# Peptides against a protein of PDB entry 2AZE: the designs that were tried, part 186

Target 1, 148 residues: chain A of PDB entry 2AZE
Amino acid sequence: AQECQNLEVERQRRLERIKQKQSQLQELILQQIAFKNLVQRNRHAEQQASRPPPPNSVIHLPFIIVNTSKKTVIDCSISNDKFEYLFNFDNTFEIHDDIEVLKRMGMACGLESGSCSAEDLKMARSLVPKALEPYVTEMAQGTVGGVF
Target 2, 101 residues: chain B of PDB entry 2AZE
Amino acid sequence: GRLEGLTQDLRQLQESEQQLDHLMNICTTQLRLLSEDTDSQRLAYVTCQDLRSIADPAEQMVMVIKAPPETQLQAVDSSENFQISLKSKQGPIDVFLCPEE

## One batch from the design tools (peptide; made by RFdiffusion4, then SolubleMPNN)

Design b1_p26_5_s2 (from b1_p26_5, 11 letters changed)
Fold by OpenDDE base, seed 3:
Structure b1_p26_5_s2 (fold): chain B 148 residues (1-148), chain C 101 residues (1-101), chain A 26 residues (1-26)
Amino acid sequence: as target 1 above (148 residues)
Amino acid sequence: as target 2 above (101 residues)
Amino acid sequence: SHSEKLKEQLERLNRTGHVKASYVDE
């Protein structure tokens, strides 16, 4: 009947929305783990060095990086107020946000790529609230996607 | 029947979505706490060595962009154009190069 | 392809929500 058909459409809509939220949640978890792990690393490093790093030697979050071949020619135009930038490259470039950088640094414990050892998983779990630990475990096992 | 089954499925999906929303709220709360903690923000940084480990400046040029929130970034990648455009409405944009070791 | 990779990178930028990133076809 028409009523059943309408409900089936709604069911599909909700399933898709849930799928999207699952992806968002996973990203949020990775961000949290990465940030906390980064802070922990730096705290330890500064304690060992008995001083903070020089101010101009560090880049605070948030940031974006653009990388390209060292041989790439870049033309840059900047507005007087620095509100606008235009970069022209003669070759391909890549853009990465700080989260991607942290992931590649291993700050997300390899959870993002399924390369999470037992020790990595232990670290990841320790960096999230207790309520999120089961989901972290699911991420590590690749079992995310089910309806809970 | 079929109608009852579908109705039950929708209820279960609603509960699942509510659980997801709850977990997401927990995550966003934790992230806000980090952003509001002065000491955490002081320690929320990467070094040039970190960036070199990701993209070695010996082979790659690494440009760092510090942009205000809601900055527009447009990228063009075509056979004739490789371009990045940045437009901020909330303040100046800072761009600098990561020095090579 | 490189273009596909770039699009994915832009999607990540948007996902983190700090900037509004877009790919322009020219």
Scores: peptide ipSAE 0.468, ipTM 0.912, DockQ to the pose 0.877
Fold by OpenDDE base, seed 2:
Structure b1_p26_5_s2 (fold): chain B 148 residues (1-148), chain C 101 residues (1-101), chain A 26 residues (1-26)
Amino acid sequence: as target 1 above (148 residues)
Amino acid sequence: as target 2 above (101 residues)
Amino acid sequence: SHSEKLKEQLERLNRTGHVKASYVDE
C-alpha cells in the first residue's frame, strides 16, 4: 500500500513536470518560428528597397515595450550610471516583451492561438526542423497533450 | 495489479518526457544557431511602423527598453501607485521612444 | 482585472524574456 502511494505521488509529479515542459516547448517553437519569419521578412524588404533601413528607425532584439495612454503622466528617475530606473505613472500601463510583439505582428503565423490558415501552417512547418513538424501540426489543431 | 499498473504508467511517462526533452534540445539548438549567425542578428529587428501596428501612437505612448540580461524588473499596480523599477547588474539600461512618435 | 493582466504580462517576461520580472503587492 505504501509503495503504491509513493508511485502515485511520483506519477503526479511527473505529469506536472511534463505539462510544464510542454508549455516550454511550445514557447520555444513559437520563438523559433517568429525569429526566422522576422529575419525572412526583413531580408526580403531590404532586397526590395535595395538598401537597409536607417539605423535609428529599427529596434534590434531583445527589447521590452511599455505602453500607456498618451494622457498618462510619467515621472522617470535615472541613476547616474543608468543602472537603475524608476518610472511612476498616474494611470495603468502594459508591458510586453519582443516575443509578444512578434506574435501580435503575426510572425508566429497564428500558431500561438491555433488560428492558422493552410498557408500559415505551411509557413510554420517550413521554419522548423523536420522533427518538430508533427508537434507544430498538433499545436495548430489544438491536440497537444491529448495523451495526458 | 495496482502496483504493476502504476509501474507501467511511470515507464510510459518517462518515455514521453524523454521525447519532450529531445524536441526541446532541437529547439534550443536552433535558437543558439540563430543567435550565432551574424546576418540573422543583423536582420532581427522591428520597425517603428511595426510598433505602431501593435499600439497606436495616436492613443498610446510606447516606450522601448533595452536592458542587459538578468535585469530586475518590478511592477506595482494599485489605485494609488503605478510603478516600474529597473535594476541592472551587468550594464546600463537604454530607454527611448521611436523617432516618429 | 488589470492587475491580473499585468501579472500575466510579467509571467511572460519571466518565461520568454531575459529579465527577472516580479509583481509587487502593496
Scores: peptide ipSAE 0.475, ipTM 0.912, DockQ to the pose 0.835
Fold by OpenDDE base, seed 4:
Structure b1_p26_5_s2 (fold): chain B 148 residues (1-148), chain C 101 residues (1-101), chain A 26 residues (1-26)
Amino acid sequence: as target 1 above (148 residues)
Amino acid sequence: as target 2 above (101 residues)
Amino acid sequence: SHSEKLKEQLERLNRTGHVKASYVDE
């Protein structure tokens, strides 16, 4: 009885660890897809354009964005070496990393929410190594979570 | 029996975890390859138009932060205090608005 | 709530791994 109890505890521990790793893997997959898709988009756009975009017109990864109302008053204190910043807002703000931006741009093909069209899924699969394709499929179906 | 069943479950879970680890390694490798590819990094950018699609500059200001790795970001959100603190140890932080703003 | 939303955003930042994000609770 005690042995079984110990194994059950271990089982639960492993299940939780696996769940955490599944989440991490999903995020990594989404990052990969988003990055590759972004690169492809930009490559195609530049090929069609007569010139690359002006250097100051684009924002290279990585980055973080902070958005707030245009009416929000922002006070900024910067250290002399620019190693430290302090922003004070008089209203709410939002913070997003580059990956979140890419997701909202659709660069992850809707895989992040499991809302992929057939074409989106095809694109997503094409942007990952073969070994990851089954997992991408599971993500699209929302079936990730089962221990295989 | 119960013991045998649990033992089998644990073995299966171990195999599953090993598979996950393998897949994660593949992913991290791919990401590193992307990082090492100069052309890919050159093309890894968004435009102001992209940001506008996320946050309309007509109504919202979009501030861009480019910070060195492992920069500390602290956020305070309360009715009396709204703050963002950035502290870098590896280099200067660059903050700017999109040129279209 | 907005605070919850912000916390989620900070969690995303941490997952990305470029910064170490934290929420200061008052």
Scores: peptide ipSAE 0.473, ipTM 0.913, DockQ to the pose 0.840
Fold by OpenDDE base, seed 1:
Structure b1_p26_5_s2 (fold): chain B 148 residues (1-148), chain C 101 residues (1-101), chain A 26 residues (1-26)
Amino acid sequence: as target 1 above (148 residues)
Amino acid sequence: as target 2 above (101 residues)
Amino acid sequence: SHSEKLKEQLERLNRTGHVKASYVDE
């Protein structure tokens, strides 16, 4: 019947929304782990060095990076007030946000790629509230995808 | 019947979504706590060495962009044009190169 | 493809960053 058809459409809609939220949750978890791990790393490093790094030697979050071949020619135009930038490249480029950088630094403990060692997983679990630990475990196993 | 089955499925999905929302709220709360902690924000940084570890400056040039919130970024990727446009409404944009060291 | 990779990168910017990123297809 038409009513059943409508409900099936709604069912599919809800399933897709849940899938999207699952992806969002995973990203939020990775952000949390990465941030906390980064802070922990830097705190330890500063303690070992007995001083903070020089102000001009660090890049605080948030930031974006653009990388391209060293051979790439870049033309740049900047407005007087620096509100507008235009970059022209003669070859391909990549753009990464700070979270992606942190992931590649290993700050997310390899959880993002399912490459967690036992120690990595232990670290990841320690950086989230208890309620999120089961989900972290599922992420490490690559078993996230079912409906709660 | 079929109708009853579908109705039950939808109710179950609603409950599942609510549980998911709860977990997301926990995560966002933790992130807010981090943003409100001055010491954590002071320590929330990377070094040029970190960037070099993920993008070898011997092969890659690394540009760092510090942009105000809500900055518009447009990227063009075609055989004819490779372009990035940045437009801020809240303040100046800072762009610098990560040195090769 | 590179274009697909770039699109994914822009999607990440929109999800986790403070910028509004968009891809322009010519």
Scores: peptide ipSAE 0.461, ipTM 0.911, DockQ to the pose 0.822

Design b1_p26_5_s3 (from b1_p26_5, 13 letters changed)
Fold by OpenDDE base, seed 4:
Structure b1_p26_5_s3 (fold): chain B 148 residues (1-148), chain C 101 residues (1-101), chain A 26 residues (1-26)
Amino acid sequence: as target 1 above (148 residues)
Amino acid sequence: as target 2 above (101 residues)
Amino acid sequence: SHLEELKKRLERLNKTGHVKASYIDE
């Protein structure tokens, strides 16, 4: 019947929307975990060193990383006010945002890849509010995607 | 029947979406709290050593870009063109290399 | 591929919302 067909269309639409929100939530969770874990790491490190690192030795978030071969020739054009930059490379490059860097550092506890050890999962859970813990568990298990 | 089943499914999906929205709100709140905490922001940094772990400076040149929010980044990476364009509307952009370089 | 990876990274930047990232097609 037409009514059933309409509802089926709506069902599919909602499923897609939920899928999108799941992806967004997962990313937010990863960001939270990564940030908190980074802060915790650095706090501990500074305590052990009994001093903060030199200002020029650290890069505060947010940032973007561009890397290329040392052999790559880079031409840079900068506006007078430094509002505009143009980089021309003679070879390929890579771009990484800070979150990607944190993930590769393991700050997200491997949750992004579902490669959490028991200890990693425990850490991840400890870095989120209680309400988010079940979802973190599902992420680790790779079981996110079902209907609640 | 089929109609009843679909109706029930839609209700369940609605509940699921509401739960997701709630969780997202919680998460965004936590992120805001982090951004508002001065000490956390002070400690929100990576080192050159960290960057070496993902891009070996012995082989790669690592460029750091500190750009204001809403900065436009356009990239071209093809056999003919390799380009990055940055355009900020909220302030100057800082670009630098790691001190070890 | 490298290109696909780049595009994914740009998409990530957009999702973060800090920058407006795009790949310029030739």
Scores: peptide ipSAE 0.238, ipTM 0.887, DockQ to the pose 0.776; fails the geometry check
Fold by OpenDDE base, seed 1:
Structure b1_p26_5_s3 (fold): chain B 148 residues (1-148), chain C 101 residues (1-101), chain A 26 residues (1-26)
Amino acid sequence: as target 1 above (148 residues)
Amino acid sequence: as target 2 above (101 residues)
Amino acid sequence: SHLEELKKRLERLNKTGHVKASYIDE
């Protein structure tokens, strides 16, 4: 009885770990697709323009975005060496990492929300190794969650 | 019996986790390759136009933060305080606003 | 809620970003 109980606890522990890893894998796949798609877009754009953009006109990864209402008053304190910043807002704000920005740009092909068209899914599959294609398909169909 | 069933389930879950780990290793390898490719890193950028498409500066102020690795970010968002603190140990932090076109 | 979303984003930064992000309770 005690042995069975111990194994049941271990079973539940492993199930939870698998669930966590599934979420992590999905995020990694989205990152890969977003990065490769971004690079591909920019490469094509630079080729058409016959030159790279001015250095000060682009923002390289990684970065963080903070946005707030245009009406929000912001007080900023900066150390002399710029190692420390303090921002005080009079209203709420939002923080976004670069991956979230890429997702909202459509760089993950709508895979993050299961909003992939046939063309989007084709693009997503083309940006991952063959071994990951079945998982991308499952993500698009919303059928992820099964145990391998 | 119950014991045999649980033992079998654990073996199957172990195999499933190993398959999952394999896929994760493939994915992390691809990400490492991207980080090591000079051309990819050169092209890994967004524009102010991209940011405007996400948060229009006409309605939202968009602040961009370029910070060294391991920079500490602390945020407070309550009815009493709205604050962001940045502390770097590896170099200066660059903060700028995305201009409205 | 907004606060829940903020905390979720901070957690994401810790997992996928290169900064150490945290929310400070009042």
Scores: peptide ipSAE 0.204, ipTM 0.883, DockQ to the pose 0.757
Fold by OpenDDE base, seed 5:
Structure b1_p26_5_s3 (fold): chain B 148 residues (1-148), chain C 101 residues (1-101), chain A 26 residues (1-26)
Amino acid sequence: as target 1 above (148 residues)
Amino acid sequence: as target 2 above (101 residues)
Amino acid sequence: SHLEELKKRLERLNKTGHVKASYIDE
């Protein structure tokens, strides 16, 4: 009985670890797809324009976005060397990392929300190594979570 | 019996975890390759138009933060306090606004 | 809630490894 109990504890521990790794893998896949899709988009756009965009017109990764109402009053304190910033708002704000921005731009092909069309799925699969394609398919179908 | 079943489950779970580890290694390798490719990094950008599509500056002020690695970001967002603190040890932080259309 | 979402976003920032993000308790 005690042996079975010990094994059950270990089983649960492994299941939890696997679940965590599945989540991490999904995020990594989404990042990869988003990055590659972004690069592909921009490459094509620059080719069509026959030139790169002006340097001050683009924001290179990585970055963080903070947004708040246009009516929000913001007080900003900056150190002389610009190593430290302090922002005080009089209302709520939102923070987004670059990956979240890319997802909202559709760079992850809707894979992150289960809104992946057939064309989106085709694109997503094309942006990952062959070994990851089955997992991408499972993500699109919402069937991730089982034991391999 | 129960013992045999649990033993079998553990073996299967171990195999599954090893497969996950392998896939994760593939992913991390791909991401590293992207980070090391100068052309890819040159093309890894968004535009202000992209940001406006996510958060329209007509209604929302959009602030962009470019910070060195390991920069500390502390935030509080409550009914009484709304604050963001940034502290870098590796270089200056660049903050700018996405212009309105 | 908004606070919960903020905390989730901060956790996400930490996962990227680029910044060290934390919520300041009052």
Scores: peptide ipSAE 0.205, ipTM 0.885, DockQ to the pose 0.741
Fold by OpenDDE base, seed 3:
Structure b1_p26_5_s3 (fold): chain B 148 residues (1-148), chain C 101 residues (1-101), chain A 26 residues (1-26)
Amino acid sequence: as target 1 above (148 residues)
Amino acid sequence: as target 2 above (101 residues)
Amino acid sequence: SHLEELKKRLERLNKTGHVKASYIDE
């Protein structure tokens, strides 16, 4: 009886761990797709323009974005060596990482929200190794969560 | 019996987790390859136009943070305090507005 | 809520591994 109880506890623990790893894998896949899609977009754009964009007109990954109303008053304290920053706002703000920006740009092909068209899904599949294609398909269908 | 059933379930879960780990390793490998490819890194950028599509500078102030790895970011957003703290131990932090602003 | 969304974003930052992000409770 005690042995069965121990195994049931272990089973539940493993199921939860698998669930967590599934979430991590999905995020990794989205990152991969977004990055590759971004590179592809920019390569094409530069080819069309026949030159790279001006160096001060682009922001290379990685980065973080903070946005707030233009009416928000911001006080900033910076250490001499620029190792420390302190921002005080008089109103709410938003923080976005580069991946979130890419997702909102559509670089993840809508896979993050299950809003993939046939073309989006085709693009997403083309940007991952063959071994990951089945999982991408499951993500698009919203069927991720089962044990495989 | 119950014991045999649970034992079999655990074996199956172990196999499933191993497959999951394998897929994750593939993903992390691909991401490393991207980070090590000079051409890819050169092209891994967004533009001010991209940022405008996410947070319109006409309505929002957009601040860009370029920080070294392992930088600490602490945020407070409450009725009494609105604050962001950045602390780096690996180099200087660069904070700037979108160049087109 | 706004706070919930902020916490989710901070969690995402941590998942990327580039920064160590946290919300300070008062």
Scores: peptide ipSAE 0.230, ipTM 0.885, DockQ to the pose 0.785

Design b1_p26_5_s4 (from b1_p26_5, 14 letters changed)
Fold by OpenDDE base, seed 5:
Structure b1_p26_5_s4 (fold): chain B 148 residues (1-148), chain C 101 residues (1-101), chain A 26 residues (1-26)
Amino acid sequence: as target 1 above (148 residues)
Amino acid sequence: as target 2 above (101 residues)
Amino acid sequence: SHSEELKKRLNSLNKTGHVKASYTDL
C-alpha cells in the first residue's frame, strides 16, 4: 500500500541519517582518543624531562603537512602580508591534516583500522567517557553499523 | 502486519538515533573541554621526529602549514599541474620545513 | 618566522641538491 511505501521511504531516510551520524561519531571518537593520547604522551615526556620542550622543536595543533619527493621542484609565491601562498610542484604531493598524522602515529591506538591489540583497546577505552566505551569496543570489533 | 512492523521499526530507529545523539553530545562535549583546557592545548603538539615517522625527510620533503581558521586550501594534483593555493582571511599563514635530521 | 625558517632551510637544501625550491612575492 501507499502508506507502507511512505513508511519504507521514511525508514530508509532514518537509516541513512543514522549511518551518517555513526560515521561522524566514530571520527569524533578517534579524534578524542588521538588528542588525549597525544596529550598524555607529551605530558609524560615532559615529566620525564622535567621541562617543556623548546618552543621551536614542536608543532602545535592545528596544522597540515605537505610531503613530496625530495627531488620535487617547488616554486613558492607568498603575498606580502602572508595571507596568500601559492605552491607549484613539478611532481605529485600528499596533504595530511593533523588528525591523519595522529592516526598514523598510532595515537588512535589502531582503532581507525581495526588493528587494535588488547592493550591498544584498553588504552582507547581509558581515554573516553564510560558511556562511549561500548562503542569503542564495537569499533575495535568492526561491529559498528547496527541499530542500537 | 506490514504496516505495524514498519511503524515499530520507525519507533525503534527513533530510539536508536536518540541514543546515538546522546553519545555524540558526550563526545563533542569532551572535545570542547579539550579545546578549552589550556594545559591540554599546550600539550597538543607533535615533533619533527613524529613527522619523520610517517614521512621520512631523508626521502620526502615535509612541509608544515600553520594557518588561521577558515583558510581556503585549493589543491590540484594532475599530470599537467601540481599546485597548492592557500588563502587566509583571518591572518598570516606560516609555512616551515621539517629538517631531514 | 616560520616562513623565514622555511626559506633558510630550503636555501640550504637547494645548495645540497636535496630539495629545489624558489620563493617569489606575489
Scores: peptide ipSAE 0.022, ipTM 0.856, DockQ to the pose 0.028
Fold by OpenDDE base, seed 3:
Structure b1_p26_5_s4 (fold): chain B 148 residues (1-148), chain C 101 residues (1-101), chain A 26 residues (1-26)
Amino acid sequence: as target 1 above (148 residues)
Amino acid sequence: as target 2 above (101 residues)
Amino acid sequence: SHSEELKKRLNSLNKTGHVKASYTDL
């Protein structure tokens, strides 16, 4: 009885850990797809363009985005060495990391939200190693973790 | 009965976790390869047009922050206070503004 | 400098009316 109880506790612990790892894996897959898709897009664009985009017109990863209404009053303070910044807003703002930006750009093929067309799914699969393709399919179907 | 069932379940869960670990290792390897590839890093960029697609500067001000690793970011977004504090330990922080057009 | 450039950008935005921002050194 006591042994069974101990094993039940362990079972629950493992289930929780697996759930966490599933979430981590999904995020890693999305990041991989997004990065590869971005690189592929830009490579193709530069090949077709007369020249690469001007250096000052592009923002290389990594970065963070902050957006707020253009009517928002912003007080900005910067240290002399530029090691410290302080921004005060009179209204709400949003912060997005580069991964989120890429997702919203569609670089993750809509896989993150389940809005993945057949074409998007094909693209997503093509951007991951073969071993990951089944998991990508499960993500698109929303069936990840169904075995647990 | 129950003991045997639990032990079997634990074995199955262990196998499942090992599979997840394997897949995660594959993913992290791919990401490392991308980070180590000079050409990929050169092409790992977005444009202002990309940013406009998610936050139109006609209505939203878009600020881009490039900070060294381990930079502290503190954000407060409440009815009483709206603030972002950045503090870097490794180098200067760069801030860019995305133009409307 | 970066700080000067940022100040310039902020001031430019203020002139255009795109955003209202102030810049001060810490």
Scores: peptide ipSAE 0.024, ipTM 0.853, DockQ to the pose 0.028
Fold by OpenDDE base, seed 1:
Structure b1_p26_5_s4 (fold): chain B 148 residues (1-148), chain C 101 residues (1-101), chain A 26 residues (1-26)
Amino acid sequence: as target 1 above (148 residues)
Amino acid sequence: as target 2 above (101 residues)
Amino acid sequence: SHSEELKKRLNSLNKTGHVKASYTDL
């Protein structure tokens, strides 16, 4: 029947939307864990050193990273007001946002790749509200994908 | 029947999506709290040592770009052109290099 | 520190407007 066909289309639409939101939630959780873990690490480090790091020795979020071979020649043009930059490279480069940097630093506890140790998972759970802990566990197990 | 089954499925999916939205709201609230906490923002930094774990400055040049919100970034990485363009409308862009150890 | 000095140098280059160099030449 036409009515059933319409509902089947709607069902599929909703399933796909839920899947997209699941992916978005996982990313948000990873961001939260990474940020809180970074802050915790730095707080501990400053306490151990009994002083904050020199202002010019650290890079605060947000930022972008660009890396390329040290042999790469870079032509850099900068506007007078520094509002505009143009970089020309003679070879390939990579761009990474700060979230990706934090993940690669292990700040998300390996949760993004499902490579959490027991200690990593414990840390990850401790950095989210109680309501999100079950979801963190499912992420670590790779069991996210079912419908609530 | 089939109609009843589909109707029930849609109801269940709606409830599942509502639960998902709730969890997302909790998460976004936590992120907002972090952004509003001055001490957390002060401690939200990386070091050059951290950046070396991403790309070793012995082999790679590591450039850090600090740009105002809404800055436009355009990148081309092809055999014919390797280019990054930055255009800010809200202030100057700062660029730093990560030194070798 | 070395890190601070390098950041200062790059800031100086930002004022140049146009520069052609490899990383080792910076």
Scores: peptide ipSAE 0.026, ipTM 0.865, DockQ to the pose 0.029
Fold by OpenDDE base, seed 4:
Structure b1_p26_5_s4 (fold): chain B 148 residues (1-148), chain C 101 residues (1-101), chain A 26 residues (1-26)
Amino acid sequence: as target 1 above (148 residues)
Amino acid sequence: as target 2 above (101 residues)
Amino acid sequence: SHSEELKKRLNSLNKTGHVKASYTDL
């Protein structure tokens, strides 16, 4: 029936929207975990050292990194006000945002790839509000994607 | 029947979406609180050692870009063109290198 | 610091792109 067909279309639309929101939520959770874990790590490190690191030895978020071979020649054009930069490389480069850097550092506890050890999962859960813990568990299991 | 089943599915999907919205609100709130917490922001940093862990300066140069929010970044990485363009509207862009150990 | 010095040098590159730089040159 036409009515059923219409509802099926709507169902599919909603499913896709939910899928999109799931992806967004997962990223938000990962960011939260990564940030809190980073802060925790640094707090502990500073406590152990009994001092903060030298100001120019650290890079505060947010940032982006670009890496390329040390042999890569880079031409840099910079506007007078430093509002614009143009980099020309003679070879390939990689760009990573701060979140990706944190993930690669393990700050997201491997949750980003569903590769959490029991200890990693415990850490991840401890860094989110209680309401988010079930979702963190699902992420770790790779079971996110169904209807709640 | 089929109609009743679909109707029920839609109701359940609505409930699921509401849960997602709620969880996202919690997340965004937490992130906002982190951004507003002075101590957290003071501690929200990485070191050159951290960067070396993902891009070894022995072989790779690591350039750090600190740009204001909403800075436009365009990158071309093809066989014949390798380019990064940055354009800020909110302030100057800072670029520096991490030293090799 | 070393990185700060590199930052100064990098940020002093001319806007015309006449300066070619590599990590080894900095």
Scores: peptide ipSAE 0.028, ipTM 0.860, DockQ to the pose 0.029

